# Designs tried in a protein design run: peptides against a protein of PDB entry 3V4L. Part 126

Target 1, 386 residues: chain A of PDB entry 3V4L
Amino acid sequence: GQPLAKDKVALLIGNMSYWEHPKLKAPLVDVYELTNLLRQLDFKVVSLLDLTEYEMCNAVDEFLLLLDKGVYGLLYYAGHGYENFGNSFMVPVDAPNPYRSENCLCVQNILKLMQEKETGLNVFLLDMCRKRNDYDDTIPILDALKVTANIVFGYATCQGAEAFEIQHSGLANGIFMKFLKDRLLEDKKITVLLDEVAEDMGKCHLTKGRQALEIRSSLSEKRALTDPVQGAPCSAEALVRNLQWAKAHELPESMCLKFQCGVHIQLGFAAEFSNVMIIYTSIVHKPPEIIMCDAYVTDFPLDLDIDPKHANKGTPEETGSYLVSKDLPKHCLYTRLSSLQKLKEHLIFTVCLSYQYSGLEDTVEEKQEVNVGKPLIAKLDMHRGL

## One batch from the design tools (peptide; made by RFdiffusion4, then SolubleMPNN)

Design b2_p16_3_s4 (from b2_p16_3, 10 letters changed)
Fold by OpenDDE base, seed 1:
Structure b2_p16_3_s4 (fold): chain B 386 residues (1-386), chain A 16 residues (1-16)
Amino acid sequence: as target 1 above (386 residues)
Amino acid sequence: MYEEEEVVSTAADLPA
């Protein structure tokens, strides 16, 4: 019969804004496009940008809580990385220069933990460099992996080689995602799909002799990313998994704020990623005696590190939100919260209405505090050790 | 105008 997944769960991490290393660009687009494709494949997707070591560990631990017997697990990583002794290390944004294994996440350790969950399929898509790090002389003693015959690694590049991104004036993919996205929805065994992606990369003049996809697989069964999820969640664990995923993707409800002057503001929320939210404000009612009014958001929790210079923009793009801007309402002020994983408390902030009456020179201000609880990934308390 | 697609490495600048 056609293979069934008990469920399908993906963790996508894109690290770009490194503290001590070159900044990347492609992971933004790659994580976003892959999220949308995996959602079309009925994956429960957690998408995270710019994680510290501690935040990456917690993201992996939360991902492992979503895994269970017969669940398909997919980990995608785009960022800096290295490979020593056949072990792949994902580099967090706070990694020192030079970094070592103690500052990084070992993919083979994650694989071990996924095997303990008795998963139906384990897919790793590693869009990172595989050069040796000569500053890390540690030989990881990895425990013997179980023979599960359900593992697939797609390495964006060969052993000892670099991965590349395309830079142009606009938004571009990494080389791996450029080809992966065109085939990801195909009803093929995952290794066959990746072989076709490798062939497409090999035909491209940009990649020829620079980057080649490497596939490492023990997958004995015909498993595809298109494999249907088995029907309604019948187990308590499946219900918990669905609730935990839903909790990590719950946006605040849109609010209508009413000010004493009679101005009404719509306050809305949109998810760009599981840890990135856009707040938008719009004037929905203005008394005729008020000639000008603007609604600013301010007084954010210090944990979010919101620079006021990047808040309250006239376009989503001015906040750095290029991907969801088409789905946002027009004629708002926009603020991008890019670090929701850092939020320890409820998201409490101030909406400040600045306005002017006809025939008065002075601006008047009214303020309302708004509590929207913990949005998106902030509900998982990723800033707390499990 | 073909915008020249520049292909850039995602390698970290580790000290030499």
Scores: peptide ipSAE 0.346, ipTM 0.814, DockQ to the pose 0.726
Fold by OpenDDE base, seed 2:
Structure b2_p16_3_s4 (fold): chain B 386 residues (1-386), chain A 16 residues (1-16)
Amino acid sequence: as target 1 above (386 residues)
Amino acid sequence: MYEEEEVVSTAADLPA
């Protein structure tokens, strides 16, 4: 019969905004497009941008809690990285220059922990450079991996080689995602799908002789990303997993705020990623005596590091939100919260209404405090050391 | 003018 997954879970990490290394662009688009494709494949997807070492460790630990016997696990990483002695290291945004293994996450250590969960399939998609780091002299003593015959690595590039992104006037993918996205929905064994992506990359004039996909697999079964989730009554474990994932993806409900002047504001929320949320405000009712009014959001928690100069923009694009702008209502003010993983407390902020009456030159202000609880990934308390 | 799609490495600039 066709293989069945007990469930399907993916963690996608895109690191771009490095502190001491060159900034990347492709991981933004790559994580977003891959998230949408994996959701169409019935994956529970956690998508995270710009993680520190500590935040990456916690994201991996939370991902491992969602894994169990017969679950399909997929880890995607786009960012800086290196490979020493066949061990792949993902570089956090706060990594020093030069970085070492002590500042980075070893993918083979994550694989060991996934094998302890008795997963049905383990897929690693590593969209990073595979150059040796000569500043890291550590040889990781990896314990012997279990023989599980269910592992697939897709490396965006060859051993010792660089990965590349496409630079143009707009948003672009990395080279690997450019080809992967066109085939990811195909009902094929995952290794066959990746072999076809490797062939497409090898035919393209931009990538030929520059970058080549490497596939490493022990996969003995005909497993695909299209394999259906087992529809039997949810075990207590499957219910817990569904609740944990739902908790990490719950947006605040839209609110209608009423001011004393009779202005009504709609406050709305949209997810760009599991740790990135857009807040938008719109005037839904204005008394005729009020000629002009605007609704600003301010007084965010200090843990979010929100610059007021980047808040309350007339377009989503002015906040750096290009991907979800088509699904947002028009004629709002927009604010992008890009670091929800840093939120230790409830998201409390102020909505400030500034308005003017007909025939009065003076502007009037009214303020309301709003508590929306812990949105999205902030519900997982990733800052609590286990 | 075809904007030549520039292909840029994602390698970190580690000290030489």
Scores: peptide ipSAE 0.338, ipTM 0.806, DockQ to the pose 0.680
Fold by OpenDDE base, seed 4:
Structure b2_p16_3_s4 (fold): chain B 386 residues (1-386), chain A 16 residues (1-16)
Amino acid sequence: as target 1 above (386 residues)
Amino acid sequence: MYEEEEVVSTAADLPA
């Protein structure tokens, strides 16, 4: 019979905005496109951009809480990385230059923890460089892995090589995701699917002799990403997992704010990633005596590190939101909250209405405080696992 | 116009 997954869970991490290292571009598009594909495959997807070491550890811990016996676990990482002694290290955005293993997450340690959960399948897709870091002389003493015969590694590049991204004038994928996305929905054993992706990369003139996919697997069963989830969650653990995932993806409800001047504002929310939300404001009613009217959002929690110069933009793209812009309403002011994982408290902010009456030169302001609770990933108490 | 797809390394510039 076709294998069944008890559930399917994916953690996707894209690190781009490094503090001490070259900035990347591809992880933005790659994480977004992979999220949409894995959702079509009935994966519970947590998608996170630009994580610090601490935030990456917490994201992995929360991902491990979603894993259980017979669950399919997929970890995707796009960012800087290295490989020392066959151990893959994912580099957080706050990593020093040079970084060491103590500043990075070891993928083989994550695999060990996934094996303790008795998962049905463990897939690692690593879109990172595999070059040795000569500044890290530490030999990780990793404990022996269990023999589970359910492990697949897709390395975007070969051992000791660099990974590449395609730079266009617009949004572009990394080389690995460019080919992976075209096959990911195929009902094939995951190792066969990745082998076909490797063949497609090998045929491309851009990638030939620069980057080659390496597949490392111990997979005894015909497991596919298309494998159906077993029916209604019958276990308490499956209900908890579904609830935790649902909480991490719950947007605030859209609000209609009414001001004393008679202006009505629609306040809306959209998820770009599990830690990235767009706030948008629009004027839905304006009295005829008001000639000019704008609705700004301000007074965000300091933990979100929001530069006011990047808030209240006339387009989503001016906020750095290129991926969800087509799904957003037009003629709004847009603000991108890119670090929801830093939010400890409720998201409280001010909506400021600035307006002018016909025949008055002075601008009038009215303000309303808005509490939207903990949006998206901020509902996961990622801070409680240590 | 074929916009030339530029392929850029994702390697970190570690000190030499």
Scores: peptide ipSAE 0.341, ipTM 0.808, DockQ to the pose 0.707
Fold by OpenDDE base, seed 5:
Structure b2_p16_3_s4 (fold): chain B 386 residues (1-386), chain A 16 residues (1-16)
Amino acid sequence: as target 1 above (386 residues)
Amino acid sequence: MYEEEEVVSTAADLPA
């Protein structure tokens, strides 16, 4: 029979905004494009940008809670990284320069924990450099991995080589994602799919002799990313997994705020990533006696580090949102919350209406506090361990 | 305009 997944779960991490290292661009587009493709494949996708060491550890722990017997687990990482002694290390955005193994996440440790969950398939897609880090003399004593015959590594580059991005029009794509995205929806054994991606990379003049896909697999079964989720009655564990995933993807409901002056504001929310939300406001009703009015969002929780200079923009692009702008309503003010993983409390903020009456020079302000609870990834309480 | 595709390394600048 066709292999069945008990469920399909993906964690995608894109690190770009490094503190002590060169900033990357490709992970933004690559995580977004891969998220949309994996959703079409019925994956439960958590997509996270710009994680610290602590936040990456918690994201992996939450991902491991979604894994169980026969579940397909996919980990994608785009960012800085290195490989020492056949161990792959993902570099968090807060990693020092130089970084060491104690500042980084070892992929083989994550694999060990995934094997303990008795997963049906373990896929690692590592869009990072594989150069040796000579500042890390640590030989990780990895416990012997179990022989599970269900492991696939797609390394964006060869051992000891660099990964590259293609920059164009102010955006960038990783070379690996450029080719992976064209084949990801194919109903093929995942190792066959990746082999075809490797051939496509090898034919491209931009890639040839710079970067080559390495496939490392023990996969004995014909498992594909297209394999259907088993439609059996949800076990208690499947219900818990579905609830936990749903919590991490629940947007606040759109609100209509009514001010005393008779102005009505529509407040809406959109997810760009699991830790990135756009708030948008629009004036939906204005009394004729009010000649001018604007609605601003302000007083955000300090944990979100929202610069007011980047809030309340006339376009999504002015907030740094280039990918979801087509799906947003037009003629709003937009605010991008890019670090929802840092939110400890409920998202409480103020909607401030500034307006002017016909024939009065003075501006009037009205304010309403809005509590939207914990949006998206903030429901996972990734900070409860500090 | 053919925007020139630039291929850039994602390597970290570790100290020399």
Scores: peptide ipSAE 0.374, ipTM 0.830, DockQ to the pose 0.722

Design b2_p16_4_s1 (from b2_p16_4, 12 letters changed)
Fold by OpenDDE base, seed 5:
Structure b2_p16_4_s1 (fold): chain B 386 residues (1-386), chain A 16 residues (1-16)
Amino acid sequence: as target 1 above (386 residues)
Amino acid sequence: MKTELVSTDPNLSVKK
């Protein structure tokens, strides 16, 4: 019969905004495009940008909690990385210069933990450099991996080689995602799909002799990303997994705020990523006696590092949101919360209405506090332990 | 526009 997945779960990490290393661009687009494709494949997708070492560890731990017997697990990483002694290391945004294995996440350690979950399929898509790090002489003593015959690695590049971004005037993909996205929805064994992606990369004049996909697999079964999820979750573990995933994707409900002056504000929320939310405000009713009014969001939790200079913008793009702007309502003020993983408490903020009456020179302010609970990834208490 | 490839190797910046 066709193989069935008990469930399908993906963790996508895109690291770009490195503190001590060159900034990347492709991971933003690559994580977003891959998220949308994996959702069409009925994956439960957690998508995270710009994680510290601690935040990456917690994201992996939460991902491992979503894994169980016969579940398909997919880990995608786009960012800086290296390979020493056949071990792949993902570099967090807070990694020192030079970084070492102690500052990085070992993919083979994650694979070991996924094998302990008795997963149905383990897919690693590693969009990073595979050069040796000469500053890390650590030989990882990894425990012997189990023979599970359900492992696929897609490396964006060959061993000891570089990965590349496509520099254009606009949004740019990584080389790997450029070709992967065109094939990802095909109903093929995952190793066959990746082999076709490797051929497409090899035919491209830009990538030929610069970057080539390496496929490393121990996959005895005809498993595909298109494999259907086994029907309604009947187990307690499947219900817990579905609830845990649903919590990480719950947006606040849109609100209509009514001010004493008779102005009505619509407050809305949109997810760009699991840790990135756009807040938008619009004036939906204004009394005729009020000539001007503006609605600002302010007083955010300090843990979110929100610069007021980047809040309350007339366009999503002015907040740094270039991907979801087409799906947002127009004629709002927009604020991008890019670090929801840092939220320890409820998201409480103020909506401030500034307005002027006809024939009065003075502006009047009214304020309402809004509590939206823990949005998106902030429901996963990723800070439990600091 | 000319398509250019940019390496994601962090060590390329140290050679300036």
Scores: peptide ipSAE 0.244, ipTM 0.729, DockQ to the pose 0.477
Fold by OpenDDE base, seed 3:
Structure b2_p16_4_s1 (fold): chain B 386 residues (1-386), chain A 16 residues (1-16)
Amino acid sequence: as target 1 above (386 residues)
Amino acid sequence: MKTELVSTDPNLSVKK
């Protein structure tokens, strides 16, 4: 019979906004496109951008809580990274320069923990450089991995080699995702699918002799990303997993705010990633005596580190929201919350209506506080370790 | 438009 997954869970991390290292661009598009493809494959996908070491550890811990016997686990990482002694290290955005293994997440440690969950399949897709870090002479004594015969690594590049992104005047994929996305929906054994991606990369004149996919597998069974999820969640653990995933993807409901002046504002929310939300405001009703009015969002929690200069933009693109702009209503003011993983409390903010009456020179302001609870990833309490 | 491949290696930018 076709193999069945008990469930399918993916964690996608894209680090691009490094503090002490060169900024990347591809991880934004790569995580977004891969999220949409894995959702079409019935994966429960958590997609996270720009994580610190602490936030990456918590994201991995929450991912491991979703894993259980016969669950398919997929970890994708796009960002800076290195490989020492056959161990892959993912570099957080707050990593010092130079970074060491103590500042980074070891993929083989995550694999060990996934093997303890008795997973049905463990897939790692590592879109990072695999050069040695000469500033880290630490030989990690990793515990011996179990012989589970269900492991697949897709490395975007060869051992000791670099991964590349495409610099265009706009949004572009990394080299690995550019080829992976064209095949990911194919009903093939995951190692066969990745081998076809490797062939496609090898045929491309841009990548030939610069970047090649490496596949490392112990997968003894014919397992595919297309393998159907086993029917209704019959276990308490499956129900908990479904509830935990649902919490991490719950958007606030759209709100209609009514001001004393008689202006009505629609407040809406859109998810770009599990930790990135766009707030948009639109004027849905204006009394005729009000000639001008705008609805600004302000007074965000300090933990979100929102620069007011990037808030309340006339286009999603001016906020950095190039991916979801098609699905957003037009003629709003847009604000991008890119760090929802930092939110310890409820998302409380102010909607400020600035307006002018016909025949008055002065602008009037009315304010309403809005509490939208914990949106998206903020429901997982990724901060419980502080 | 010239398609440029840029390495994601942080150490390449320091050697210019």
Scores: peptide ipSAE 0.239, ipTM 0.723, DockQ to the pose 0.447
Fold by OpenDDE base, seed 4:
Structure b2_p16_4_s1 (fold): chain B 386 residues (1-386), chain A 16 residues (1-16)
Amino acid sequence: as target 1 above (386 residues)
Amino acid sequence: MKTELVSTDPNLSVKK
């Protein structure tokens, strides 16, 4: 019969905003597009941008909590990386220059932990460089992997080679995602799908002789990303997994705020990623005596590191939100919260209404505090180790 | 527009 997944879970990490290293662009688009495709494949997707070492460790730990016997696990990483002695290292955004293995996450260690969960399939899609890091002379002593025959690695590039992103005017994919996205929904064994992606990359004049996909697999069964999830969760662990994933994707409810002046504001929320939320405000009712009226959000928790210069923008794009802007309401003020993984407390902020009456020169302000609880990934309390 | 491929290797950008 067709293999069945007990469930399907994906962790997607895109690191771009490095502190001590060159900034990347492709991971933003690549994580977003892959998230949407994996959701169409009934994956429970956690999508995270710009993680520190500590935040990456916690994201992997939370991902491993979503894994169980017969669950399909997919890890995608786009960012800086290296390969020493056949071990792949994902570089966090806070990694020093030069970085070493102690500053990075070893993919083979994650694979070991996934094998302990008795997963049905382990897929790693690594969109990073595979050059040796000459500043890291450490030989990682990895524990022996179990023989599970359910492992697939898709490396965006060959051993010792570089991965490339497409620089175009606007949003563009990395080379790997550019070809992967066109085939990802195909009902094929995952290794066959990746072989076809490798062929498409090899036919492209841009990538020919510069980047080639490497597939490394030990996959004894005909497993596909299209494999159906088994019906209703029959175990307590499956219920817990479903609840944990649902918590990590719960947006705050849209609010209608009423001010004393008679202005009504709609406060809305949209997810760009599991750790990235857009807040938007709109004036839905204004008394005729009020000639000018704007609704600003302010007084965010310090842990979110929100620059007020990037808050309350007239477009989503001015906040750095290019992907969900089409799905947002128009004629709002927009604020992008890009670090929800840092939120230790409830998201409490102020909505400030600034307005002017007809025939008064001075602006009047009214303020309301809003508590929206823990949005999205902030519900997982990824900070439980500090 | 010319589509340019840019390496994600941090060590290549320092050689300018």
Scores: peptide ipSAE 0.226, ipTM 0.721, DockQ to the pose 0.432
Fold by OpenDDE base, seed 2:
Structure b2_p16_4_s1 (fold): chain B 386 residues (1-386), chain A 16 residues (1-16)
Amino acid sequence: as target 1 above (386 residues)
Amino acid sequence: MKTELVSTDPNLSVKK
């Protein structure tokens, strides 16, 4: 019969805004497009941008809590990385220059922990360079992996080679995601799908002799990303997994704020990623005596590191949000919260209404405090270890 | 515009 997944879970990490290293661009688009494709494949997707070492460790731990016997696990990483002695290292945004294995996450350690969960399929998609780090002489003593015939690695490049971004005047994919996205929804064995992606990269004049996909697999079964999830959650563990994922993806409800002057504001929320949310405000009712009226958000928690100069923009694009702008209401003020994983407490902020009456030169201000609880990934308490 | 490929190798900056 067709193989069934008990469930399907993906962790996608895109690191771009490095502190001590060159900034990247492709991981933003690559994580977003892959998230949308994996959701169409009935994956529970956690998508995270710009994680520190500590935040990456916690994201992996939370991902491992979603894994169980017969679950399909997919890990995608886009960012800086290296490969020493056949071990792949993902580089966090706070990694020092030079970085070492002690500052990075070893993918083979994550694989060991996934094998302990008795997963039905383990897929690693590594969109990073595979060059040796000459500043790290550490030979990791990895424990012996269990012999499981359910592992697939898709490396964006060959061993010892570079991965590349496409420089265009706008948003562009990395080379791997550019070809992967065109095939990912095909009902094929995952190794056959990746072989077709490798062929497409090899035929393209841009990538030919520059970057080649490497596939490493022990997969003995005909498993596909299209394999159906086993029906209604019949176990307590499946219910817990569904609740934990839902908790990490729950947006605040849209609110209507009423001010004393009779102005009504709609306050709305949109997810760009599991740790990135857009707040938008719009004037939905204004008395005719009020000639000018604007609604600003301010007084955010210090943990979010929000620059007020980047808040309250007339377009989503001015906040750095190019991906979800088509799905947002028009004629709002927009604010992008890009670090929800750092939020220890409830998201409390102020909505400030500035307005002017007809025939008065002076502006009037009214303020309301808003508590939206813990939005998205902030509900997982990823900080419980500090 | 010429489509340019840019390496994501973090060590390219150290060779100057």
Scores: peptide ipSAE 0.241, ipTM 0.726, DockQ to the pose 0.479

